# Designs tried in a protein design run: peptides against a protein of PDB entry 6GMG. Part 224

Target 1, 331 residues: chain A of PDB entry 6GMG
Amino acid sequence: DSDDRVTPPAEPLDRMPDPYRPSYGRAETVVNNYIRKWQQVYSHRDGRKQQMTEEQREWLSYGCVGVTWVNSGQYPTNRLAFASFDEDRFKNELKNGRPRSGETRAEFEGRVAKESFDEEKGFQRAREVASVMNRALENAHDESAYLDNLKKELANGNDALRNEDARSPFYSALRNTPSFKERNGGNHDPSRMKAVIYSKHFWSGQDRSSSADKRKYGDPDAFRPAPGTGLVDMSRDRNIPRSPTSPGEGFVNFDYGWFGAQTEADADKTVWTHGNHYHAPNGSLGAMHVYESKFRNWSEGYSDFDRGAYVITFIPKSWNTAPDKVKQGWP

## One batch from the design tools (peptide; made by RFdiffusion4, then SolubleMPNN)

Design b2_p17_6_s3 (from b2_p17_6, 9 letters changed)
Fold by OpenDDE base, seed 5:
Structure b2_p17_6_s3 (fold): chain B 331 residues (1-331), chain A 17 residues (1-17)
Amino acid sequence: as target 1 above (331 residues)
Amino acid sequence: DPYAKMRELNKTEYVPE
């Protein structure tokens, strides 16, 4: 329960952050200090630095999802998600591979499925699609123009996404973005918006009607990307954590990492911002910490999760929460 | 595993109803 969650206090607009500390290849700081950095670097609206509002601080206080929340401007819906799955690898390993010593068949299959996902390719697919969307947005002043541009771009690239239904999250994502409709946001002008990316780690074995083994060790068939498009049906993701495999064991429900719209071509050099838990300075968990991790650190994930999705959403171009370049840590 | 302790953080996050 997050009953002991506290909203971080306001930080003076001009207060500079303290230095981040290195932590296993990551840059780490307490949430209050991240707010300071955020105000200096990411807070800008139309080029003007802003103090993080109470509402934004409240969003942030929820932990890893809070980082994505405050930067994207909305609670993650995760509807437009991408991944990459090596079907051939999965089939071959399943057929020819063997369980490790002490590993059950269910454990083996779950592990093989997990290992058949390629985080880098999934991320790359999301970036590719985001780029297509951004091109479609660039000179579109209404949704119709955006959709027409998008279809043309997809056709030119022979992208399977062109065959998606008009009601697909792919085509409806923009219109369903609150900031797109806001006067100080997109104001219903697609050209004022840009595509951004975040990632979610979660557990595949969430079907309560499935076997206990799937809930404990993963569902090999769950949350696979559709061939050609890379789209993941996230409708069955209900934030259910992995089931314990031993007494006293517990797993967390998800992890979120914010990428935004970095232009760094080398995936390994991209920075992912995420939190450890909700802010509970007076509770057992303690103060929330924010991490800025390189892709390798982010994509590694935890044993709590066997799926990673890369999600596209939109923010106004006037926001600086998704700059072209993200510097890890401070100074 | 340098990240083992991070897995023990028991991350409780907001889930809207």
Scores: peptide ipSAE 0.024, ipTM 0.681, DockQ to the pose 0.392
Fold by OpenDDE base, seed 3:
Structure b2_p17_6_s3 (fold): chain B 331 residues (1-331), chain A 17 residues (1-17)
Amino acid sequence: as target 1 above (331 residues)
Amino acid sequence: DPYAKMRELNKTEYVPE
């Protein structure tokens, strides 16, 4: 449990980070050192460097979700999520493929479903939508103008998202963003906001009323993106981990990675920031570590998860938690 | 598996108030 979670102490505003260490293609550091980097690089509000507040440090202390939390300014709701699924590949492999030696039918189907998701295409879809949203935000000074701009942009691109209901997470995401309403944030002015992206890895087999096989090996039909839009219904994601397939086996409930608003066109060169676990320096888990990974390292995920979603949210343009360029590690 | 240790780490769930 998280009873031994501790909030990292404050770091002096002008303290420079210690060098990150390489870890299997990633840059790694302890959470305290990430706070130092964050203050130097990402903390800026209206161009001024800020010390990470106690509240922000507390958010960060929750681990991987904490990294996204502190940088987005809110706990992830995951409502506006995108993925890419190759239905034809899935059907073909189920029909013509065979279980591996020792693989059960359920295990085979779960694996085939997992492999039918394309993380890169899912990420690209989210970036595409974020770009559309940013264009809609740029010249809109109220929500009505934003929504009108958004609909026009979607129509111009013949995007299926234009058919979404007005109450859809797609259209309601901005108004439901706390920082949009804050005086020092968006102040209800869409043009002061920008779209940002993070990713969540999770398990598909979360339905406790389903078969044990689905809980162990995945639910092939769960958390698929809607055709045309790429939207994933995340309402059934309750942070339930994969069920053990053998005695003593255990799985993690989720992983979060922060991308922000990097402009690097090559997906493989984008940097994703994430944490390993909640901060427990005096507990069995130890201190929280923060990783900055390239897309390949992030998108590979773990056997704990068979789904990846790319989520859009919004932050004020005055924040520097989502810069155009992110440098991996320190220096 | 160089990532085995990382997979064994627990992620903390938080329920917003």
Scores: peptide ipSAE 0.027, ipTM 0.703, DockQ to the pose 0.376; fails the geometry check
Fold by OpenDDE base, seed 2:
Structure b2_p17_6_s3 (fold): chain B 331 residues (1-331), chain A 17 residues (1-17)
Amino acid sequence: as target 1 above (331 residues)
Amino acid sequence: DPYAKMRELNKTEYVPE
């Protein structure tokens, strides 16, 4: 299946993008044109434009995950993930609600669970935590100083994350970031790094030991955020797609959306960059397209997925893949 | 459904070694 994947060719550094086209509230373009935009807008290292390397183009060619990959500098590990779940709503709806006509009990429970997640609150939580981390990074010149700052910030805010184990992804995320250790990256200096955010959509019913109904309609108990922290245990996410509910039906395994470090306070005005599929210009899928969506369009997701997580990672401040302001489309 | 076509797209599963 992925054998048809092709690495997009290099684009001249001075090549300007063609105009994006509207697509149901999104801005859409072919991957080659996104590379052109990326080189003009996001490629800067220490203020200097860079041509997207062959390696980066290869990463990008993998589709939605490729967009996050090329901009974050590493394949997503998804270890530091946040979400918001309304437990009271879930319990109340299960108790007092009823399946729709033709809806099975399992389908009803899965739907109720999905609807009990609040994407906006999940995103807000991630932004809150990223802000705390950025404050902790600001004047820290070694990891120890960063961790001390982080603990102080959390204590000041009475944040439940202060109780996380030192080995938690929350505290270990920075040290586990390759670009943090790179000479031209963080060079082991936290103050040279900044927190960034991306989102992943995926299916809850991935446990092969569970019922077929959970695999078809969702596992209501899976991938819930921990109370207080909002942390989601992503260890059981194995990129397993939703099981078909009818013959011939198929679902995709995940979707990734890149947010970065936008400072726009209104969530609805934030821009999320994502791809449709791997680049297969000579295959049945065709060329990869890149979408720049507003939060509403991104967070809506697809029926393929019943979970959304907002993940924090880090990039060097010298990179421009996560600017304060992202403009949708081109020009 | 304007997103029907998008839901039919394949996302590549990739785990780098």
Scores: peptide ipSAE 0.024, ipTM 0.678, DockQ to the pose 0.381
Fold by OpenDDE base, seed 1:
Structure b2_p17_6_s3 (fold): chain B 331 residues (1-331), chain A 17 residues (1-17)
Amino acid sequence: as target 1 above (331 residues)
Amino acid sequence: DPYAKMRELNKTEYVPE
């Protein structure tokens, strides 16, 4: 019951975190201890530590999405999303492969589609685009200058994104970012902003008008990236979970992981921060826990999901929620 | 309410095999 969600209490600004618990390659801690770490490491505005506000603690308390929410400064809209899909692998496996023992045709097709996505290439594409955006931002003092710079950068790289419509989430993402317009944020100055990345895991079979098999085992044709750009149309993602395949089975609607703007070139060494569930210390679920996972652990996902998207948004450079280097755990 | 589905999240802790 989501009604038993509780906002974690405030933590003193000078309180140091307790050590994180190692958990199968991850670093794990309870949410109140993450707040302590966040205040010491990520809370800085213009170089000054800040106590996590009540509003931010409330956002965080919502679980996995809360981690992305508090660090990005807004609820995820997921409009500027990237992925990588191997069409040749998909077609070949469907043609020459066969269902496993006991696997239905629908299960087989859903699984093959899931396996045809390349999480690392999807992540790399998002990083590539974020880098282009950051170059376009760095010396632009109004949106027009930013857009002009962006188009020039894309043209120089012969990137298919240069052909996107002006109304595309790609070009409109900055102007639609609340912190860009805030006085203590971007103050309408693109050069005060930087691109950041988070990831969402979700279910492909969300079309209620489609077959039950697609809802149970995945829709092989849904949420594929556009050729050339890698953009995923997220408009049909309505946070609908996978349908049960057996009595008593239930699935979660989504998972979010925060990456930010780490500069680590090796994807496998990047750190992803995420939560398990909403904070319910007095409920059946218990206290919320926060995980800092390496890319391998994050990208593995769960059986609840058959899609992963890597999303770009923006935060003010004055925030320290997306540092160049992220350390796993504490100390 | 865009937050309704988010509030329904009840994922458990990750338990790797």
Scores: peptide ipSAE 0.028, ipTM 0.731, DockQ to the pose 0.071

Design b2_p17_6_s4 (from b2_p17_6, 9 letters changed)
Fold by OpenDDE base, seed 1:
Structure b2_p17_6_s4 (fold): chain B 331 residues (1-331), chain A 17 residues (1-17)
Amino acid sequence: as target 1 above (331 residues)
Amino acid sequence: DPYAKMRKLNKTEPVPE
């Protein structure tokens, strides 16, 4: 029950983390210890360590989304999302493949659709776009200059995003970022902001008006990226979990992973930070744990989800929640 | 499946804006 959620207590600013423990290729720790690490590594504003505020600790206590929330400075809106889908593979497998033993047609189609998404290419697309945005931000001191720079960059790269409407999430994302407008943030200066990336795993079969089969096994046509741009329309994502296929079965509604702005060129070496559930130290779920996973561990996902999106947002450059290098675990 | 426990974890509901 969400009523069991507790805000983690404050940690002394100079308290060092305890060692993380290995967990199947990822580093794991309790939320309080992550706060200690966060204060030592990610808390810096204008080069100075900060104690995680009560508000930030409250955000963090919400689990996987809390990790993204505290590091991005806002609750995820998921408006600017990217993915990669292999249409040819999908069509070919549907045509030439067949359901496995005991697999229904709907289950087969849902599985084939899931397998037709390429998480690595989706991530690469988001990184590419973030790079373009960062170049557009670098010398822009007002939004108009940023938008002009962005259009020029896209034109030079012959990117289909140049054809997006001015009101699209792509062009409106910066102006809709609270920290961009904050005096201690961007202060309406694009050059003070940088693009960052997080990922969301979720279920495709969320349409309550659709067939039960789609809700159980996925909607093969839902949440596909637009050709050329890679943009995913996330408007239909209402955080509805997969429907049970058997009595007593239950699925998780979503998962969030924080990447930030790592410069590691090898996707497999990038680190993704995420949480297991809301913090309930006195409840049945127990204390929240934070995981730092390599891309392989993150992108693998769970059977709860058949979609992965890579989302771009912005944070002030003065924040250190998205450093160039992220070290897994502690020490 | 080493991740079986993780797949059974309860995620927090979204916070309305």
Scores: peptide ipSAE 0.024, ipTM 0.695, DockQ to the pose 0.362; fails the geometry check
Fold by OpenDDE base, seed 5:
Structure b2_p17_6_s4 (fold): chain B 331 residues (1-331), chain A 17 residues (1-17)
Amino acid sequence: as target 1 above (331 residues)
Amino acid sequence: DPYAKMRKLNKTEPVPE
């Protein structure tokens, strides 16, 4: 019950975290201990360590989305999302493959579609675009300069994103970032901002007007990236979970993983921070736990989800919520 | 309420591979 959510208490600014525990390739800790780590490692504004505010603790308490929320400074809008889909694989498997024993046609198609997404390539595309954006931001002191730089970078790389409309989330993302406008944030200076990445796992079969089969087994045509750009139209994502396939079965609506701006070139070595559920220490779900997972652990996802998107947003460079290096666990 | 659109997470701990 959502009513059991509790805001974690404040942690003393100088309190050191307890050791994380290993959990099947992940580093795990209770949310209170993550707050301690966050204050020591990620809380810095202009190089000064900060106590996590009550507001931030409240955001964090929402679970996996809370981790992204507190680190990005805003609730995820997911407007600038990227993925990679192998259309040839999809078509070939549909044509030449067959349902498994006991698998319906709809289930087969949904599975094939899911398997045709490449999480690693999607992540790499987002990193590529974030890099382009960061170059465009670097010396731009107004939005016009940023946009000009961005267009130039895209033209030089012959990137299909250069053909996006000026109203596209791609070009409007910066101006729509609250922290960009904040005095202590970007202060309307693009050069004070940097691109960051988070990931969302969700269910494709969210269209209520579609067949029950699509809601149960996935919509093979939903949330595919546009060719060339890799952009995913996320407008139809309404946080609707997978429909049960059997009585008593239930699925989670989404999962969020925070990457930030790590510079580790090897995707497999990147660290993704996420939560298990909202913080309910006195409820049935229990205390929220935070996981720091390697990409393999993150990208594996759950049966609850058949889509993964990698989303770009922006934070002030003065924030340390997206350092170039993330160390898994503690110490 | 911008948060009214949030549906609650009920995710469990990761299952061992």
Scores: peptide ipSAE 0.025, ipTM 0.692, DockQ to the pose 0.064
Fold by OpenDDE base, seed 4:
Structure b2_p17_6_s4 (fold): chain B 331 residues (1-331), chain A 17 residues (1-17)
Amino acid sequence: as target 1 above (331 residues)
Amino acid sequence: DPYAKMRKLNKTEPVPE
């Protein structure tokens, strides 16, 4: 029940974090301690540390989505999402593969579809696009200049994104970013903004009009990336969880992981920050914990989800919520 | 309800590899 959610208290600006603890290859800490780290490392605006505001602490208290929310400055819209799907693998496995012992046909198809997504390639595509966007932003002082630069970059790379509609999330993403319009943010100057990445895990079988099997075991045809662009239509994602397959079973709606703008070329060395649940220190769920995971740990996901998307948004360059280098844990 | 999108994540710990 959302009624047990509590906003973490303010932490003194100069309070240093306690050491993180290892947790299955991840660095883990309680939300209050993450706030301390955030203030020391990620809070900087124009090079000056900032105390996490009450509003930001409230956003953070919502769990995994809260981590992305506080660092991106807005609730995730998930409009500009990328993934990679191996169609040939999918077709081949369906044709030549067989259900495991005790596995229904629907379970088999759902599993094969899930396994046909490549998280690393999806992430790489998002990074590629973010890089193109960053080049387009670099010398653009108005949106028109940015869009012109973007089209030129895409043309030079023969990227299929050049054919997207002007009203698509791809071209409208910058103008729809609140921080772009803020005086202390982008101030309508694209060159003051940079592209950042986060990831969402979710369930494919969300269509209530579909079969119960699809809701339980996944919809093999749902949320596939468009060929050439890698864009995923997220319009049908309504945060509906997987349906129970047995009595008493329950699944979570989504998971979010924050990457930002790390420059580490090796995907396996990148750090992803995420939360476990909303902060309920006096409730049954307990205090929210924050995890800093390597890509391997993040991309594995959970049985709750059969889709992963990598989403691009923008933040002001003056923010330090997406530094070039992210260190796992503390110190 | 602006919070309708903010549904409950109730996992308590990462699944080990």
Scores: peptide ipSAE 0.025, ipTM 0.695, DockQ to the pose 0.068
Fold by OpenDDE base, seed 2:
Structure b2_p17_6_s4 (fold): chain B 331 residues (1-331), chain A 17 residues (1-17)
Amino acid sequence: as target 1 above (331 residues)
Amino acid sequence: DPYAKMRKLNKTEPVPE
């Protein structure tokens, strides 16, 4: 019950974190200790450490989405999302493959669709686009200049994104970022902003008008990236969880992982920060835990989800929530 | 399943402000 959610208490600004606990290739800690780390490492505004505000602690308390929320400065809108889908593999497996023993046709199709997504290529695409955006931002002092730079960069790279509509999330993402407009943020100056990345895991079978089988086993046609651009239409993602396949079974609505703007070229060495559930220290779920996972651990996901998207948003360069290097755990 | 505990995730949507 969402009513058991509690906002973690404030942590003194100078309080150092306790060591993280290793957990199956991840680094794990309780939310209060993450706040301590966050204040020491990620809280900096214009080079000065900040105590996590009550509002930020409240955002964080919502779990995995809270981690992305506090670091991005806004609730995830997921509008600028990328993925990679191997259509040839999908078609071939559907045509020539067979359901496993006890697997229904719908279950088979859903599984094949899930397996046809390439998380690494999706992540790579998002990083590529973020890099292009960052180049476009660097010397742009108004939105018009940013957009012109962006179009030029895309043209030079012969990128299909150059053909997107001006109202597309791709072109409108910056102007729709609250921190871009804030005086102490971007102050309407694109050169003060940088592109950052987070990932969302979710269920494809969210259409209530579709068959029960699609809701249970996935919708093979849902949330595919557009060819050439890699853009995923996220408009139909309404945070509806997978339908139970057996009595008493329940699935989670989503998972979020924060990457930020790490410069590590090896995807396998990148660190993804995420939470397990909302903070309920006095409830059945218990205290919220924060995980710092390598890409392999993050991209593996859970059976609750059959889609992954890599989303681009923007934060002020003055924020340190997306540093070039992220160290897993503490110390 | 070493991830069984981790899979008992309960993700909630924030109440709109």
Scores: peptide ipSAE 0.025, ipTM 0.689, DockQ to the pose 0.344; fails the geometry check

